# Peptides against a protein of PDB entry 5EIB, part 191

Target 1, 366 residues: chain A of PDB entry 5EIB
Amino acid sequence: VDLEPGTMDSVRSGPFGQIFRPDNFVFGQSGAGNNWAKGHYTEGAELVDSVLDVVRKESESCDCLQGFQLTHSLGGGTGSGMGTLLISKIREEYPDRIMNTFSVMPSPKVSDTVVEPYNATLSVHQLVENTDETYCIDNEALYDICFRTLKLTTPTYGDLNHLVSATMSGVTTCLRFPGQLNADLRKLAVNMVPFPRLHFFMPGFAPLTSRGSQQYRALTVPELTQQMFDSKNMMAACDPRHGRYLTVAAIFRGRMSMKEVDEQMLNVQNKNSSYFVEWIPNNVKTAVCDIPPRGLKMSATFIGNSTAIQELFKRISEQFTAMFRRKAFLHWYTGEGMDEMEFTEAESNMNDLVSEYQQYQDATAD
Target 2, 366 residues: chain A of PDB entry 5EIB as posed
Amino acid sequence: VDLEPGTMDSVRSGPFGQIFRPDNFVFGQSGAGNNWAKGHYTEGAELVDSVLDVVRKESESCDCLQGFQLTHSLGGGTGSGMGTLLISKIREEYPDRIMNTFSVMPSPKVSDTVVEPYNATLSVHQLVENTDETYSIDNEALYDICFRTLKLTTPTYGDLNHLVSATMSGVTTCLRFPGQLNADLRKLAVNMVPFPRLHFFMPGFAPLTSRGSQQYRALTVPELTQQMFDSKNMMAACDPRHGRYLTVAAIFRGRMSMKEVDEQMLNVQNKNSSYFVEWIPNNVKTAVCDIPPRGLKMSATFIGNSTAIQELFKRISEQFTAMFRRKAFLHWYTGEGMDEMEFTEAESNMNDLVSEYQQYQDATAD

## One batch from the design tools (peptide; made by RFdiffusion4, then SolubleMPNN)

Design b2_p20_4_s2 (from b2_p20_4, 12 letters changed)
Fold by OpenDDE base, seed 3:
Structure b2_p20_4_s2 (fold): chain B 366 residues (1-366), chain A 20 residues (1-20)
Amino acid sequence: as target 1 above (366 residues)
Amino acid sequence: SRSERYRRLQEREKERIAAR
């Protein structure tokens, strides 16, 4: 789905374009112009019914519909505005189904789009209320991984998207292979989301290896485990050491010893015990899938629900506040029919979310 | 109008949230 036709042509002409049904390409002509309001209330609102028709058709064809997965950006107008509109509409029609998102967070290091803080804040407001699970994929973190870990001097969106793809493949492993932990979206939510509003995850992936070092790197369970819990490998721009994990899931892929995985997972928890809340029992879940990802002998994917994710929201809030106090570019949104009150409500809800994370970070066992 | 469509979408969203 896009508000621009050119994206559909790119997908269709891509290596995997043929896996999508032609009728499932829904697109507009005008785009959102990086404006959340255009995506949510005007251009996107004109297209959303056509998307919903496709969603209904595909949902009816499912033998067992678990829920929905949306991949979108929060910095643009289409992914942020229309994406959150779509989430809202799907939730209305399918209130008992899981809403899962892969939400790409904007970063000034990657994009020069000045209104990204508005689009992100307005989107987070919708995600807090209308999603059950949100993987926070931060372009800042992706950029830093590409630059520092992968040794890419000039990271591209292609490089970032490669990390996103690896992460998405990792976190969905349990959904795609039978008999795994978190084998469905609802079980994942139950295991990962102890508090309904606190459903924002920091993903991570291992191995992350520069092209020049690939031939020299042994892939072992201890190395994967260590790298997976390393703050430098988090796909969200927050330091887990500045907060506490509410819940964690680790998904290992490849032929490995279950015993070794369990031992290494226990060791890393014990070593990092100060970074876990003590009042949530059995808050670390581990899955092993014997099928490795393509081109790797083994991998590990991390899903963390950490109170440190508030750093991401604080960053966005600070940027938002700096713009909103000046009423910078507000006329682009108000011209689409938005009220300034919606900005204030979105800011307030995001700040409340930050406060909730902090509350649980400071909570002790009674 | 765009504004009226916007208002109706907001109202529906508020109603949905209130019904939860």
Scores: peptide ipSAE 0.009, ipTM 0.455, DockQ to the pose 0.073; fails the geometry check
Fold by OpenDDE base, seed 1:
Structure b2_p20_4_s2 (fold): chain B 366 residues (1-366), chain A 20 residues (1-20)
Amino acid sequence: as target 1 above (366 residues)
Amino acid sequence: SRSERYRRLQEREKERIAAR
C-alpha cells in the first residue's frame, strides 16, 4: 500500500515482485508529502476502504487468522498517517485479532525531513492505543550499527533495510516454523507484554560482523548470546543498561546444542541481573529453530521489552516540543483539518507512556 | 507533482527557520 504509484512499481520490478498478487497493490496518485494529516484524514482516508477490501479478502482466505502485521515508517506521511488509520480500521473490524507492527522510527542521521517528529509523535499516539505488539526499528540505531559495527563509511538505505529484513526474519521465525516457543502472535503477546500499553519492543540481531572481520569470526553460541545482549546491537537507539527488562525473548537459529543455549542464556541473565525486573518471574524465553537463516550457519534474534525504550520516545518528544513551541509547519497539518489539540494530546500520551515505563523501572518487589 | 511542491516548501521553510 502506498499513496504514491512509484513505490508499487519498484516492488513489482524487484526480485520478489511476483510473490504478491497484482490485485493486492493498492495505491494513490497524490502522495502524502510527508504529512501525517494527509495520510490519516485526507488522501489516506480516500484510499483506506480499498485497502480494507483487500484485507477482508485475504483474511477470509486464511484457515486460521491470528492477526495482522504492518510494516511502516513513522517519519513519512503514508506509513505514519495512513498506516495508523489502517490499524484503527482493522482493529474496529477485527477486535479479537492481534495487531503487530514493525515501526521504523525517524532519525535526523538518515532523513532531512523536518516534520518527522510530528509524524512520529502522532503515530506513537495511535500505536499506544491500537497495537498489541510494536517492534521499534530505529533508523538512528540502524545507522550507528552500519557505521560503527559493520564499518560502513557511508551507510545506505540498502544497508539499513538489510538489518531490518534480518530482524523481521528473526522475530517471525517462531511463527513460520512449527513447534517453537511463541508459535503464534497471541502467545508472543502473552509472554512479552505484561502491561497492555507497554508493548514496544527493542529488537536485536546477531551476528553483526563487518566484512573485513567476517573471516576471523567464529559463529558460536556464546558469541551470539553475548552480542545479542550488547547495547550496540540494539535496533532501537536506547541503552538497556539505563533501564530494566520487563520481558525478553531470544530466538536461536541453526544447528546447535539446546543445552549450550540454555547455559549461555542463564549466564547472560546472571551477568546482567541488575538490568531485569525481579518481580516478573521467568521473564526470559528462549527458542531454538534448527533451520538457519540464508547465508549463516547460526543466528540469534533478540526481542526486549525494556523500560530503556523511553529514551527513544524522549528523543522524539524533545524534537517535537522544539518544533511545536515555534508552531513550525503546523499550518500544513491544520490545513488538512487537524486541530492543534491533537498535537497536544499525542505529545501528552507519549509523555504518559514514558512516565509509565519509568514507574515500572523504579518499582520494587514488595 | 504535489509531493515535489510540498518537498520544496519544506526545504524553504527549513531555510527560513535556520535563518532565524
Scores: peptide ipSAE 0.007, ipTM 0.364, DockQ to the pose 0.023
Fold by OpenDDE base, seed 4:
Structure b2_p20_4_s2 (fold): chain B 366 residues (1-366), chain A 20 residues (1-20)
Amino acid sequence: as target 1 above (366 residues)
Amino acid sequence: SRSERYRRLQEREKERIAAR
């Protein structure tokens, strides 16, 4: 789905374009112009019914519908505005199904779109209420990984998207292979989301290795375990050491000793015990799948529900507040039918979310 | 600059799309 035709043509003409049904390509002509309001109330609202018709058709073809997965950006107008509209409409029609998102967070290091803080704040407000699970993917973190860890002098969107695809493949491993922990979206939510509003995840992937070092690096369980807990490997620009993990899932892929995995996972928990809440028992879950990802002997995927995610929301909130106090570009949104009160409500809800994370970060076992 | 990084990302993506 897109409000622009050019992106859809690129997907259709791509190496995997044939895996999608032609009738499942739904697109507009005008785009959202990086305006959340155009995506949510005008251009997106005109297209949403056509998307819902496709969603219904595909849902009816499912033998057992678990839920929905949306991949979208929060900095643009389409992914943010129309994406959150779509989530709301799907939630209304399928209230008992899991809503899962891969949400790309905007960063001023990667984009110069000045209104991204508005689009992100308005989107987060919707995601807090209407999603069950949200993987936070920060373009800043992806860029930093490409530049620092992968030693790419000039990262491309292809390089960033490669990290996203590896992460998405990793976190969905348990859904795609039988006999795994978190074998369905609902079980994932039960294990990862102790409080309904606190459903924003920090994903990570290992191994992340530069092309020049790939030949010399032995992939070991200890190295994978160390790397996936490293702040530099987080796909969200947050330092886990500045917060506490509420819950963690680790998904190992490839032929390895389950005993070694358990030992290394225990060692990491013990070494980092100060970064876990003590009042949630058994808050680290580990899965091992014998099938490695394509091109790797082994991998580890990290899913963290950490109070450190508040750093991401604080960053967006600070940028939002700086613009909103000046009413900068506000007329672009109000001209599409938005009320200024919607901005204030979205800011308030995001600040409440930050406060909730901080409360649980500071909570001690009685 | 941030703007220059973004521009380079966009240009490279356009080149990648045009090469497919």
Scores: peptide ipSAE 0.032, ipTM 0.553, DockQ to the pose 0.018
Fold by OpenDDE base, seed 5:
Structure b2_p20_4_s2 (fold): chain B 366 residues (1-366), chain A 20 residues (1-20)
Amino acid sequence: as target 1 above (366 residues)
Amino acid sequence: SRSERYRRLQEREKERIAAR
């Protein structure tokens, strides 16, 4: 789905364009112009019913519908505005199904789109209320991984999207292979989300290896375990050492010793014990799938629910506040039918979320 | 800067989309 036809043409002409049914390509003509309100109230609102018709058709064809997965950006108008409109409409029609998102967060150090703080804040307000699970991904973290870890001199969106795809494949492993930990979306939510509003995850994937070192690297369980808990391997611009993990899931793939996995997972928890809450029992879950990902002998995917994620929301909130106090570009949103009070409500809800994360960071009991 | 790097990524993506 997109408000611009060019994106759909790009997907259709791509190497996997034929994997999707032609009737499942729903697109507009005008785009959102990086305006959340265009995505949510005008251009997106005109297209949403056509998307919902496709969603209904696909849902009816499922033997057992668990929920929905949305991949979108929060800085742009389509992914943020129309994406959150779709989430709201799907939630209304399917209140008993899990809503899962892969949400690309804007970075203040990286973005040149002036209105991204508005789009992100308005989106987070919707995600807090209408999603059950949100994987937080930021372009700064992805770029830094590509440059520093993968040794790519000139990272592209293709390189960034490759990291996203590897992570998405990793976190969905348990959903695709029977008999695993978190075998359904609801079970994942039960294990990962101790408090309903605190459902924003820090993802990571291992191994991340430069092409020049691939030939010399032996993939081992200790190396995978060390890399996936490294702050430099996080796909969100937050340092886990500045907060505490509420819950963690680690998904190992490939032929390996379960005993070795358990030993290494225990060792990493013990070394980092100060970065875990002590009042949530058994808050680290581990799964092992014998089937490796394509092109790798073994991998590990990390999912962290950490109070350090508040750093991301604080940065967005600071930028939002600086613009909103000046009423900068506010007329672009109100001109599309949005009320100024929605900005204040979104700001308030994000600040409440930050306060909730801080409360549980400092808590000694649940 | 990080901002300049991101701007270059956006420009390349726009060019890629326009060329299709």
Scores: peptide ipSAE 0.020, ipTM 0.461, DockQ to the pose 0.021

Design b2_p20_4_s3 (from b2_p20_4, 12 letters changed)
Fold by OpenDDE base, seed 4:
Structure b2_p20_4_s3 (fold): chain B 366 residues (1-366), chain A 20 residues (1-20)
Amino acid sequence: as target 1 above (366 residues)
Amino acid sequence: SRAERYKKSQERAKERIAAR
């Protein structure tokens, strides 16, 4: 789905374009112009019914519908505005299904789009209320991985998307292979989301590999375990040491000893015990899939529900506040039928979410 | 206690998931 045709043509002409049904390509002509309000109230609102018709058709063809998975950006107008409209409409029609998202957070290091903090804040407001699980994929973190860790002098969207693809493949391993931990979206939510509003995940991946470079490095289980808990391997620009883990899932892939995995996972928990909440029992879950990802012998994927995610929301909030106090570009949104009050409500709800994370971070067992 | 609030939250989450 897109409000621009060119993206759909690129997917259709791509190496995997044939895996999608031609009738499942729904697109507009005008685009959202990086405006959340165009995506949510005007251009996106005109297209949403056509998308819902496809969603209904595909849902009816499912033997057992678990829920929905959306991949979208929060910096643009389509992914943010139309994406959150679509989430709302699907939630209204399928209130009993899980809503899962891969939400790409904007960064000034990756895009010069000045209004991205508005689009992100307005989107987070919707995601807090209408999603059950949200993987926060932060363009800040992806850029920093590409530039600092992978030493790419000029990171491209292709380089960032390679990291996104590796992460998405990792976190969905348990859904794609039988007999795993969190084998369905509902079980993932039960294990990872202790409080309904606190459903934003920090994904991490090890090893970090550049596009086209197969690192033939023989990785060990101890090295994988250490790397996946390293802040430099997180796909969200947060330091886990500045917060506390509410819940963690670790997904190992490849041929390895289950005993060695359990030993290393126990060691990393004990070494980092100060960074876990003590009042949630058995809050670390581990899965091992014997099937490695393509091009790797072994990998580890991390899913963290951490109070450190507030660093990401604070960054967006600071950028939002700096523009909103000046009423910068506000007329682009109000001209599409938005009220200025919706900005204030979205800012308030995101700040409330930050306060909730802080409250649980400061939570002692006593 | 916070443990009781967590347990209650988990029960509410399960109830909300089961009521769906």
Scores: peptide ipSAE 0.037, ipTM 0.483, DockQ to the pose 0.033
Fold by OpenDDE base, seed 2:
Structure b2_p20_4_s3 (fold): chain B 366 residues (1-366), chain A 20 residues (1-20)
Amino acid sequence: as target 1 above (366 residues)
Amino acid sequence: SRAERYKKSQERAKERIAAR
């Protein structure tokens, strides 16, 4: 789905374009112009019914519909505005299905789009209410991983999207291969989301190695375990050491000893015990899939529900507030039928979410 | 103008995408 036809042509002409049904390409003629309100109330609203018709058709063809997975950006008008409109409409029609998102968070390091803080804040407001689980894929963190860990002097969108793809492949492993922990979206939500509003995940992938060091790095369970818990390896720009993990899932892929995995996972929890909440028992889940990812002997994917995710929301909130106080560009949103009150409500709800994460960070076992 | 600042922001974003 896109409001621009050129994106669909790029997907269709791509190496995997033929895996999608032609009728499932739904697109507009006029893009959102990085305006959430165009995505949500005007251009996106004109297209949404056509998308819902396709969603219904595909849902009816499912023997067992678990839910929906949306991949979108929160900085752009289509992914943010129309994406959240779609989430709302799908949630209304399928209230008993899981809504999962891969939400790409904007960063000034990656984009100079000045209205991204508005689009992100307005989107987060919708995601808090209408999603069951959201992977926070932060362009800030992806850029930093590319630059610092992968030693890329000038990270490209291709480099960032490679990390996104690896992460998406990792977190969906249990859904794609039988006999795994979190084998369905609902089980994942039950294991990862102790409180309904606190459903924002910090993903990570290992191994991440610079091209120059790949030949010299052993792929071992201890190294994978160490790397996936490293703050520098998080694909959300948060330091887990500044918060507490509510829940964690680790997905190992490849031929390895389950005993060694369990030992290393226990060791990392014990070494980092201060960074876990003590009042959620058995809050770390581990899965092992014998099938490695393409081109690797083994990998590990990390999913963290951490109170440190508030750092991401605080960053967006600070940028939002700095613009909103000046009423910068508001007329482009209000001209599409939005009220200034909706901005204030979205800001408030995101700040409430930050406060909720802080409350559970500070909570002790009674 | 605000419109000119936005246009410049969009142009810079496109330049970063193109600077692959």
Scores: peptide ipSAE 0.005, ipTM 0.356, DockQ to the pose 0.022
Fold by OpenDDE base, seed 5:
Structure b2_p20_4_s3 (fold): chain B 366 residues (1-366), chain A 20 residues (1-20)
Amino acid sequence: as target 1 above (366 residues)
Amino acid sequence: SRAERYKKSQERAKERIAAR
């Protein structure tokens, strides 16, 4: 789905364009112009019914519909505005299904789009209310991984999207292969989301290795485990050491010893015990899939529900507040039928979310 | 207690997930 036709042509002409049904390509003509209100109230509102017709058709073809997965950007108008409209409409029609998102967070290091903080804040407001699980994929973190860890001098969208793809493949492993922990979206939500509003995850993927160091790197369970819990390996620009893990899932892929995985997972929890909440029993879950990802002997994917995610929301909130106080570009949103009050409501709800994370961070076992 | 708040939150999450 896109409000621009050119994106669909790029997908169709791509190496995997044939995996999608032609009738499942729904697109507009005018785009959203990086405006959340165009995506949510005008251009996106005109297209949403056509998307819902496709969603219904695909849902009816499912033997056991678990839920929906949306991949979208929170910086752009289509992904943010129309994406959140679509989430709302799907939730209204399928209240009994899990809503999962892969939400790409904007960064000034990656994009010069001045209104991204508005689009992101307005989107987060919708995601807090209308999703059950949200993987926070932060362009800030992706850029830093590409630059610092992968040693790319000038990270491209291709480099960032490679990390996104690896992460998405990793977190969906348990859904795609039988006999795993979190084998369905509902089990994942039960294991990962102790508090309904606190459903924003920090993903991570290992191994991440620079091209020059690939030949010298051993792929071992200890090295995967160590890298997976490293703050520099998080796909969200948050330091887990500044917060506490509410829940963690680790998904190992490849032929490895379950015993060695359990030993290393116990060791990393013991070493990092101060960064876990003590009042959630069995809050670390581990899965091992014998099928490695393509081109790797083994990998590990991390899913963290951490109170440190508030750093991401604080960054967006600070940028939002700096623009909103100046009333910068507000007329672009109000001109599409949006009320200025919705900005204040979105800011308030995101600040409440930050306060909720902080409350659970500071809370002791007593 | 914190444990009671956690339990109530898990119950609400289960209810929301089950009502879905």
Scores: peptide ipSAE 0.011, ipTM 0.365, DockQ to the pose 0.035; fails the geometry check
Fold by OpenDDE base, seed 3:
Structure b2_p20_4_s3 (fold): chain B 366 residues (1-366), chain A 20 residues (1-20)
Amino acid sequence: as target 1 above (366 residues)
Amino acid sequence: SRAERYKKSQERAKERIAAR
């Protein structure tokens, strides 16, 4: 789905374009112009019914519909505005289904789009209310991984999207292979989301290796375990050491000893015990899938529900507040039928979310 | 206790997710 036609041709002509049904390509003509309100109230609102018709058709064809997965950016207008409109409409029609998102957070290191803090804040407001599970994929973190870890001098969107795809493949492993922990979206939500509003995940992937170092790297369970808990491997720009894990899931892929995995997972928990809440018993879950990802002998994917995720929301909130106090660019949003009050409501709800994370961070075992 | 509140929240989450 896009508000621009040219993106569909790029997907269709791509290596995997044939896996999608032609009728499932829904697109507009005008684009969103990086405006959330165009995505949500005007251009996106004109297209949303056509998307919903496809969603209904595909849902009816499912033997057992678990829920929906949306991949979108929060900095743009289409992914943010139309994406959150679509989430709202799907939630209304399918209240009983899990809403899962892969939400790409904007960064000034990646994009010079000045209104991204508005689009992100307005999107987070919708995600807090209308999603059950949100993987926070932060362009800040992706850029830093590409630059520092992968040794890419000038990271591209292609380089960032490679990390996104690896992460998405990792976190969906348990859904795609039978007999795994979190084998459905509902079980994942139950294990990962102790409090309904606190459903924002910090994903991570291992191995992350520069091209020049690949030949010298051993892939071992201890190394994967150490790397996936390293703050430098987090796909969200927050330091887990500044917060506490409410819940964690680790997904190992490849031929390895389950005993060795369990031993290493116990060791890393014990080493990092101060970074876990003590009042949630058995808050670390581990899965092992014998099928490695393509091109790797083994991998590990991390999913963290951490109170440190508030650092991401604080960054966005600070940027938002600095613009909103100046009423900068508001006329672009209000001109599309948006009320100025929605900015204040979105800011308030995001600040409340930050306060909720802080409350659980400071919470003791009473 | 917080552990009991967590268990209760997990039960409510299961119920909410099952009722959906």
Scores: peptide ipSAE 0.061, ipTM 0.608, DockQ to the pose 0.031; fails the geometry check

